# Ledger of designs, part 26: peptides against a protein of PDB entry 5K2M

Target 1, 273 residues: chain A of PDB entry 5K2M
Amino acid sequence: MRIGITYTVLRREEMAIKERAGEFGEVVMLHEDDLLFPGNYDLDVVIIRNVSHFKALYTARLFESEGIPTVNSSRLIFEAGDKLFATLRLAGKVPVPEWKAALSEGGALRVPDSLGYPLVSKPVFGSWGRLLAKVNDRDSLEAVLEHRKWMKNPLYGIHYFQEFVEKPGRDIRSYVIGGEFVGAIYRYSNHWITNTARGGKAEPCSDPEVEELSVKAWEAFGEGALAIDIFESEKGLLVNEVNPNMEFKNAARVTGADMAGKLVEYAVEVAKT

## One batch from the design tools (peptide; made by RFdiffusion4, then SolubleMPNN)

Design b1_p10_4_s3 (from b1_p10_4, 4 letters changed)
Fold by OpenDDE base, seed 4:
Structure b1_p10_4_s3 (fold): chain B 273 residues (1-273), chain A 10 residues (1-10)
Amino acid sequence: as target 1 above (273 residues)
Amino acid sequence: MEEELRNSEE
């Protein structure tokens, strides 16, 4: 068994994955600078750990074009890593925050007619809560839309909005790998953005409802390894988003779950399929 | 620093 691991930065997660992968076979670490295509890669599977969503997506697709399966697959990265596309998958299977998508400024200005204020503006791509905006009124909406017009990436012209969900000072991040629930954490923050990358504290979450919902959310995609962000709302649990390029350092530490091992085990299974 | 590096790639 030859396991590739692509990476941008060698984080604790990548180190853990490397270590566990070594128990199953030969490990080939592949920094982004090592990746040229078409290439002659002698690998049975590649674990995709590129930081950039787009680099991860293209890397996965490029390996797949060489006949090498990836974890996650380019399909999963594409569908899960785009907030709007992920919502489209999730909405038919699990409760999600109310959402609207608009393809023009004129359309976006009508979103409050459905969602009301406050609402949340999200780019369809990006991590760590970048460019998330709590939009409290018309003036703020107009400002966000005006700024988007001047952003160079055309994807900023895709306007994705959610209802603002009142949370109890925390959210939940769960992990499902190969359809198996691995663990979950609470992320605490006094800010409406509870991402641990922004200083959120993590505690273990042991809730059967979270486990059940997490598995159902994963089933909306039907493959791979996903981190799942869940809100505790007045309406019950809501699946906010999923991440096909998950960080798990804090979750592994807090829960004691062998997330790296589970990821590697899944990759080995994929390689054998 | 790690976050900054990651943010530069996203």
Scores: peptide ipSAE 0.015, ipTM 0.572, DockQ to the pose 0.199; fails the geometry check
Fold by OpenDDE base, seed 2:
Structure b1_p10_4_s3 (fold): chain B 273 residues (1-273), chain A 10 residues (1-10)
Amino acid sequence: as target 1 above (273 residues)
Amino acid sequence: MEEELRNSEE
């Protein structure tokens, strides 16, 4: 078994994945600088750990073009890594925050008619709460839209909005790999954005409802390894988004779950299919 | 741009 691992930065996660992968076969670390296609790679599977969503997506697709399966697949990365596309998958399977998508400023200005204020503006791509805006009023909405208009990436012209969900000072991050729930954490923050990357604390989450919901959320995509962000709302658990290229160092530390091992095991299974 | 495209949540 030859396992590739693509990466941008050798983080704790990549180190753990490397270590675990070594138990199953030869590990080939592939920094982004090492990736040229077509490349005739001699690999049975590639674990995609590029930091950039789009680099991960294209890397996966490029390996697939050479007949090498990836974890995650380019399909999954594409569908799950876009907040709107992910919502489209999720909404048919699990509770999600109320959402609206608009393809123009004019359309976006009508979103409050449906969602009300406050609402949350999200880019369809990105992480760590970047460019998330709590929009409390018309003036704020106009400001967000104006700023988006001048952003370079055309994807910023895709206007994705959610209802503002009042959370109990935390959210939930769960992990499902190959359809198996592997763990979950609470992420605490005094800010409405609860991402641990912004200094939030993590604690184990042991809730059967979270586990069930997480698996159902994963089933909306039906493959791969996903981190799942869940809100505790007044109307119950809501799946906010999923991440097909998750960090898990905090979750692994806090829960003791072998995230890296589970990921590698799944990759090995994928290699054998 | 790279930072904006990053798919990292922790």
Scores: peptide ipSAE 0.016, ipTM 0.611, DockQ to the pose 0.299; fails the geometry check
Fold by OpenDDE base, seed 1:
Structure b1_p10_4_s3 (fold): chain B 273 residues (1-273), chain A 10 residues (1-10)
Amino acid sequence: as target 1 above (273 residues)
Amino acid sequence: MEEELRNSEE
């Protein structure tokens, strides 16, 4: 068994994945600078750990074009990695925050007629809550839309909005790999964005409802390794988004779950299929 | 930080 691992930065997660992969076979670390296509890669499977969503997507697709399966697949990265596309999958299976998509400024200005204020403006791609905006009124909405017009990437012209969900000073991050629930944490923050990359702290979450909902959210996609972001709302648990290229160092530390091992085991299963 | 970076939660 030859296991490739693509990466941008060697983080704690990539180190743990490398260590676990070594128990199953030969490990080939592949930095982004090492990747040229078409190429002759002697690999049975590749674990995708590129930081960039788009680089991860294209890397996965390029290996697949050469007959090498990836974890996650390019299909999963594509559908789970876009907030709007992920919402389309999730909304048919699990409770999600109310949302609207608009394809023009004129359309976006009508979103409050449905969602009201406050609402949240999100880019369809990005990380660490980057470019998330809590929009409290018409003036703020106009400002966000004006700024989006001058951004270079045309994807910023895709306007994705959610209702603002009042949370109890925390959210939930769970992990599902190959359809198996691996673990979950609470992320605490005094800010409405509870992402740990923005100063949140992690505690273990042991809730059967979270476990059940997380598996159902994974089933909306039906493959791979996903982190699931869940809100505790007055309406109950809501699945906010999923991540097909998750960080898990804090979750692994807090829960004691072998997330790296579970990821490698799944990759080995994919290689044998 | 690049605009195209994927969701990093931790």
Scores: peptide ipSAE 0.017, ipTM 0.621, DockQ to the pose 0.283; fails the geometry check
Fold by OpenDDE base, seed 3:
Structure b1_p10_4_s3 (fold): chain B 273 residues (1-273), chain A 10 residues (1-10)
Amino acid sequence: as target 1 above (273 residues)
Amino acid sequence: MEEELRNSEE
């Protein structure tokens, strides 16, 4: 078994994946600078750990074009990595926050007629809560839309909105790999954007309802390794988004779950199919 | 290098 691991930065996650992969076969570490296509790669499977969503997507598709399966697949990265496309998959299987999409400024200005205020403006791509806006009124909506006109990437012209969900000062991050629930954590924050990178505390989450919902959310895609963001709302649990390029160092530390091992085991299974 | 990190921030 020859296992490739593509990466941008050697983080704690990549070190753990490398170590566990070594127990199953030969490990080939592939930095982004090592990737040139078409190539003759002698690999049975590639674990995709590129930091950039788009670099991860294209890397996966390029290996697939040479007959090498990837974890995650380019299909999964594409569908899960776009917030709107992910919502389309999730909405058919699990409760999600109320959402609206508009393809023009004129359409976007009518979104409050359905969602009301406050609402959340999200780009369909991006990380760390970048360009998330809580929109409380018409003036704020107009300002967000005006700023979007000056952004260079045409994807900023895709207007994705959600209802503002009141959370109990935390959210839930769960992990499902190959259809198996691996673990979950609470992420605490005093800000409406819950992100541990902004100084939030992580604690273990042991809730059977979270486990069940997480597996159902994964089944909406039907493959791969996903981190799942869940809100605790007055309406019950809501699946907010999924992440096909998951970080798990804090979750692994807090829960004791062998996330790196589970990811490698799944990659080995994919290689054998 | 400014890495385009995905939303999977823990």
Scores: peptide ipSAE 0.016, ipTM 0.612, DockQ to the pose 0.315; fails the geometry check

Design b1_p10_4_s4 (from b1_p10_4, 5 letters changed)
Fold by OpenDDE base, seed 2:
Structure b1_p10_4_s4 (fold): chain B 273 residues (1-273), chain A 10 residues (1-10)
Amino acid sequence: as target 1 above (273 residues)
Amino acid sequence: ELERLRNSEE
């Protein structure tokens, strides 16, 4: 078994994945600088750990073009890594925050008619709460939309909005790999954006409802390894988003779950199919 | 640094 691991930065996650992968076979670490296609890679599977969503997506697709399966697959990365596409998958399977998508400023200006204020403006791509805006009023909405016009990436012209969900000072990050619930954490923050990357604290989350919901959320995609962001709302648990390029350092530390091992095990299974 | 990388690539 030859396991590739693509990466941008050797984080704790990548180190753990490397270590665990070594138990199953030969590990080939592939920094982004090492990736040239078409290539002749002698690999049975590649674990995609590129930091960039798009680099991860393209890397996965490129390996797939060489007949090498990836974890995650390009399909999953594509579907899950886009907030809107992910919402489309999730909405039919699990409770999600109320959302609207608009393809123009004119359309976007009508979103409050449905969602009301406050609402959250999200880019369809990005992480760590980047470019998330709590929009409290019309003036703020206009400002966000105006700014989007001047952003270079055309994807910023895709306007994705979500109802503002009042959270109890935390959200939930769960992990499902190959359909198996691996673990979950609470992420605490005094800010409405509760991402631990912004200094939030993590605690273990042991909630059967979270587990069940997480698995259902994963089933909306039906493959791969996903981190799942869940809100605790007055309406109950809501699946906010999923991440096909999950960070799990904090979760692994807090829960003790062998997330790296589970990921590798899944990759090995994928390699054998 | 990681944030910078993400911001530059996303």
Scores: peptide ipSAE 0.021, ipTM 0.681, DockQ to the pose 0.154; fails the geometry check
Fold by OpenDDE base, seed 3:
Structure b1_p10_4_s4 (fold): chain B 273 residues (1-273), chain A 10 residues (1-10)
Amino acid sequence: as target 1 above (273 residues)
Amino acid sequence: ELERLRNSEE
């Protein structure tokens, strides 16, 4: 068994994955600078750990073009890594925050007619709460839309909105790999954006309802390894988003779950299929 | 390191 691992930066997660992969076969570490295609790679499977969503997507597709399966697949990265596309999958299977998409400024200005205020403006790509805006009124909406006109990437012209969900000072991040629930954590913050990358505290989450909902959310995609972000709302649990390129160092530390091992085991299963 | 990671996401 030859296991490739593509990466941008050697984080704690990549080191853990490398260590566990060594128990199953030969490990080939591939920095982004090492990736040229076509390349005639001799690998049975590739674990994708590129930081960039788009680099991860294209890396996965390029290996697949050479007949090498990837974890995650390019299909999963594409569908799960875009917030709007992920919502389209999730909405058919699990409760999600109320959402609206518009393809023009004129359309976006009508979104409050359905969602009301406050609402949240999100780019369809990006992480760590970048360019999230809580929009409290018409003036704020107009300002956000005006700023979007000057952003370079055409994807900023895709206007994705959610209802603002009141949370109890925390959210939940769970992990499902190959359809198996691995673990979950609470992420605490005094800010409405509760991402741990912004200094939030993490604690173990042991809730059977979270476990059940997390598996159902994974089933909306039907493959791979996903981190799942869940809100505790007045309407019950809501699946906010999923991440096909998960960080798990805090979750592994807090829960003691062998997330790196589970990821490698799944990759080995994919290689044998 | 966080800034490097953030810049590499896009």
Scores: peptide ipSAE 0.019, ipTM 0.558, DockQ to the pose 0.182
Fold by OpenDDE base, seed 1:
Structure b1_p10_4_s4 (fold): chain B 273 residues (1-273), chain A 10 residues (1-10)
Amino acid sequence: as target 1 above (273 residues)
Amino acid sequence: ELERLRNSEE
């Protein structure tokens, strides 16, 4: 068994994955600078750990074009890594925050007629709460839309909005790999963005309802390894988003769950399929 | 450095 691991930066997660992969076979670490296609890669499976969503997507697709399966697949990265596409999958299976998408400024200005204020503006791509805006009024909405016009990426012209969900000073991040619930944490923050990458603290979450909802959210996609972000709202649990390229160092530390081992085991199973 | 990479690559 030859296991490739693509990466941008050697983080705690990549180190743990490398270590566990070594128990199953030969490990080939592939930095982004090492990747040229078409190539002659002698690998049975590749674990995708590129930091960039787009680089991860293209890397996965390029290996697949050479007959090498990836974890996650390019299909999963594409559908789960885009907030709008992920919402389209999730909305038919699990409760999600109310949302609207608009394809023009004129359309976006009508979103409050449905969602009201406050609402949240999100780019369809990006991580760690980047370019999230809490929009409290018309003036703020106009400002966000004006700024989007001058951003040098046409994807910023895709306007995705959610209702603002009042949370109890925390959110939940769960992990499902190959359809199996692995663990969950609370992420605490005094800010409305509760991502641990922005200073949130993590605690274990042991809730059967979270476990059940997390598995259902994973089933909306039906493959791979996903982190799932869940809100505790007045309406109950809501699945906010999923991440096909998750960080798990805090979750692994707090819960004691073997996230890296479960990911490698799944990759080995994919290789044998 | 990681923050720079995240901001530049996405």
Scores: peptide ipSAE 0.021, ipTM 0.667, DockQ to the pose 0.163; fails the geometry check
Fold by OpenDDE base, seed 5:
Structure b1_p10_4_s4 (fold): chain B 273 residues (1-273), chain A 10 residues (1-10)
Amino acid sequence: as target 1 above (273 residues)
Amino acid sequence: ELERLRNSEE
């Protein structure tokens, strides 16, 4: 078994994956600078750990074009890594926050007619709460829309909105790999954006409802390794988003779950399929 | 590098 691992930066996650992969076969570390296509890669599977969503997506697709399966697949990265596309998968399977999408400023200005205020503006791509805006009123909405006009990436012209969910000073991050629930954590913050990458604290989450919901959310996609963000709302648990390029160092530390091992085991299974 | 990427790559 030859396992490739693509990466941008050797984080704790990549080091853990490398270490565990070594127990299953030969490991080939592939920095982004090492990747040229087409190429003659002698690999049974590639674990995709590029930091950039788009680089991860294209890397996965390039390996797939050469008959080498990837974890995650390019399909999963594409669908799960876009907040709107992920919502489209999730909405039919699990509870999600109320959402609206608009393709123009004129359309976006009508979103409050359905969602009311406050609402949350999100880019369809990006991580760690980047460019999230709590929109409390019409003036704020107009400001967000005005700023989007001057952003260079055309994807910022895709307007994705959610209802603002009142949370109990925390959210939940769960992990499902190959359909198996691996673990979950609470992420605490006094800010409405609770991501630990923004200074939040993590604690173990042991809740059967979270486990069940997380598996259902994963089943909406049906493959791969996903981190799942869940809100505790007055309406119950809501699946906010999923991440196909997950960080798990904090969750692994807090829960003791063998997330790297589970990821490698899944990759080995994919290689054998 | 990671901090830069967090802010600019996605």
Scores: peptide ipSAE 0.022, ipTM 0.686, DockQ to the pose 0.190; fails the geometry check

Design b1_p10_5_s1
Fold by OpenDDE base, seed 1:
Structure b1_p10_5_s1 (fold): chain B 273 residues (1-273), chain A 10 residues (1-10)
Amino acid sequence: as target 1 above (273 residues)
Amino acid sequence: MEEELRNREE
């Protein structure tokens, strides 16, 4: 078996994936600079670890066009990596924060009539809390919308909003690979954005309700490897978002779960189908 | 530094 691994930067995750993949066959590391299409790639499966959502999406689709399956698939990356598209999948299966989408400034200005203040403005793409805004009032909403008009990417004209969820100084990140729950962590922060990439501490989360909810959230997509972000709210557990290009260094360290091994095992199964 | 590099590529 020949396993490709595409990457932008060699992180601890990519090193762990490479090491575990070597137990199953020949490993071919593919930096973004090595990727030209169409190409004659002799690979049974490709694990997608490009940092950029769009680069990951297009890389996956390009390999698939040559008959090589990917983990994650371009379909999953597309559906899960867009916050609005992910919400559309999740909302049919699990509790999610209340949300609104608007396709114009005029529409966006009416969102508080439904969600109230404070609300959260999100771009439909991006990670690590980039361009997340807590909008406390009308003046703040107008400012966010004004700034979006001057952003070059037309996707910034897609206005996605959520209710502001009061959290107990933490959120939960769980991991589901091939439909199997692998583990979960608490991410602590004094800021309303609790992302560990911004210096949050991680602790193990052992909660059967989190495990059940995480599997149900994965089933909304029905394939691949996902990190799932869950809020503890007054309304109970809410699935905020999913990530088809997950980081797991902190989760693996804190839980002791073999995230890299589980990802490789799933990729090997995909290669055999 | 690693976080800044990641934030630039997306």
Scores: peptide ipSAE 0.017, ipTM 0.596, DockQ to the pose 0.189; fails the geometry check
Fold by OpenDDE base, seed 5:
Structure b1_p10_5_s1 (fold): chain B 273 residues (1-273), chain A 10 residues (1-10)
Amino acid sequence: as target 1 above (273 residues)
Amino acid sequence: MEEELRNREE
């Protein structure tokens, strides 16, 4: 078996994936500079680890066009990597924070009529809480909308909002690969954005309700490897978002779970299908 | 590393 791994930066995750993939077959590391299409790639499966959501999406689709399956698939990357599209999948299967989408400033200004204040403004793409805004009032909403007008990417004109969820100083990151729950962590922060990339601490999360909810959230998409962000709220557990290009170094370290191995095992199964 | 990646994507 020949396993490709596409990457932008050789992170701890990519190193772990490479190491584990070597146990199953020949590993071909493919930096973004190595990718040219159409190409003559002799690979049974490709694990997509490009940092950019869009580069990951296009890379996956390009390999699929050559008849080579990818983990994750271009379909999954497309649907899970967009916060709004992910919400559309999740909302029919699991509890999610209340949300609204608007396609204009005029529409966005009516969002508080449904969600109230405070609310959270999110871009539909991006990671590590980039461009998240807690919007406490009308003045703040107007400011966010004004700034969006001057952003170059047209996708910033897609206005996605959630209710502000009061959290107990933490959130949950779980991992589901091929439909199997692999592990979960608490991410602690004194800030309303609890992402560990912003200096949060991680601890193991062992909660049967988290496991059940995580699997259900994965089933909304029905394939691949997903990191799942879950909020503890007064309403119970809420699935906030999913990530089809997951970082897992902190979760693997804290839980001892073999995230890289599970990802490779899944990729091998995809290759055999 | 995460911070470095964050800074590069900005």
Scores: peptide ipSAE 0.014, ipTM 0.561, DockQ to the pose 0.178
Fold by OpenDDE base, seed 4:
Structure b1_p10_5_s1 (fold): chain B 273 residues (1-273), chain A 10 residues (1-10)
Amino acid sequence: as target 1 above (273 residues)
Amino acid sequence: MEEELRNREE
């Protein structure tokens, strides 16, 4: 077994994945600078750990074009890594926050008619709460829309909104790999954005409802390794988003779950298919 | 610095 691992930065996660992968065969670390296509890669599977969503997506697709399966697949990265596309998948299987998408400013200005205020503006791409805006009123909405007009990436012209969900000072991040629930954590923050990357504390989450919901959310995509962000709302648990290129160092530390091992095991299974 | 670099790549 020859396992490739693509990466941008050698993080704790990539180190752990490398270590675990070594138990199954030869490990080939592939920094982004090492990647040229078409190439002659002698690999049975590639674990995609590029930081950028788009780099991960294209890297996966490029390996797939050479007959090398990837974890995650380019399909999964594409569908799960886009917040709107992910919502489209999730909404058919699990409770999600109320959402609206608009393709114009004129459409976006009507979103509050359905969602009310406050609402959350999200770019369809990007991580770590980047460009998330709590929109409390019309003036704020207009400002967000105006700023989007001046952003060069046309994807910023895709307007994705959610209801603002009141959370109990935390959210949940769960991990499902190959359809198996691996673990979950609470992420605590006094800010409405509860991402641990912004200094939130993590604690273990042991909730059967979270486990069940997480698996159902994963089933909306039907493959790969996903981190699943869940809100505790007045309406119950809501699946906010999924991440096909998750960080898990905090979750692994807090839960003791072998996230890296589970990821590698799944990659080995994919290689054998 | 690492977080800033991450924020630029996505």
Scores: peptide ipSAE 0.020, ipTM 0.606, DockQ to the pose 0.193
Fold by OpenDDE base, seed 3:
Structure b1_p10_5_s1 (fold): chain B 273 residues (1-273), chain A 10 residues (1-10)
Amino acid sequence: as target 1 above (273 residues)
Amino acid sequence: MEEELRNREE
């Protein structure tokens, strides 16, 4: 078996994936600079580890056009990597924060009539908490909308909002690969944006309700490897978002779960179907 | 930039 691994930066995750993939066959590391299409790639499956959402999406679709399956598939990357499209999948299967989408400034100005204040403005694309805004009042909403007019990407004209969820100083990140729950962590932060990059710690999360909810959230998409972000709210557990291009070094370290091994095992299964 | 952004995802 020949396993491709596409990447932007060789991180701890990519090193672990490479090591585990070597147990199943020949490993072909493919930096973004190595990717030209159409091409004649001799690969049975490709694990997509490009950092950019759009680069990952197009890389997956390009390999699929050559008859090579990918983990994750271009379909999954497309549906899970867009916050609005992900919400559309999740909302029919699991509890999610209340949300509204508007396609104009005039529509966006009516969102508080349904969600109230405070609310959260999110771009439909983007990672690492970029362009997240807690909107406490009308003046703040108008400011966010004014700034969006000057952003070059037309996707910034898609206005996605959620209710602001009060969290107990943490959130949950779980991992589901091929429908199997692999592990979960608590991410602690004193900021409303819970991200370990802001000096937060990670701890193991051993909660059967989190496990059950995580599997149900994965079933909304029905394939691949997903990281799932879950809020602990006054309404119970809420699935906030999913990530089809997951980081897992902290989760693997804290839980001892074999994230890289599970990902490779799933890729090998995909190659055989 | 990419590595710095990555460190903020998890």
Scores: peptide ipSAE 0.017, ipTM 0.596, DockQ to the pose 0.455; fails the geometry check

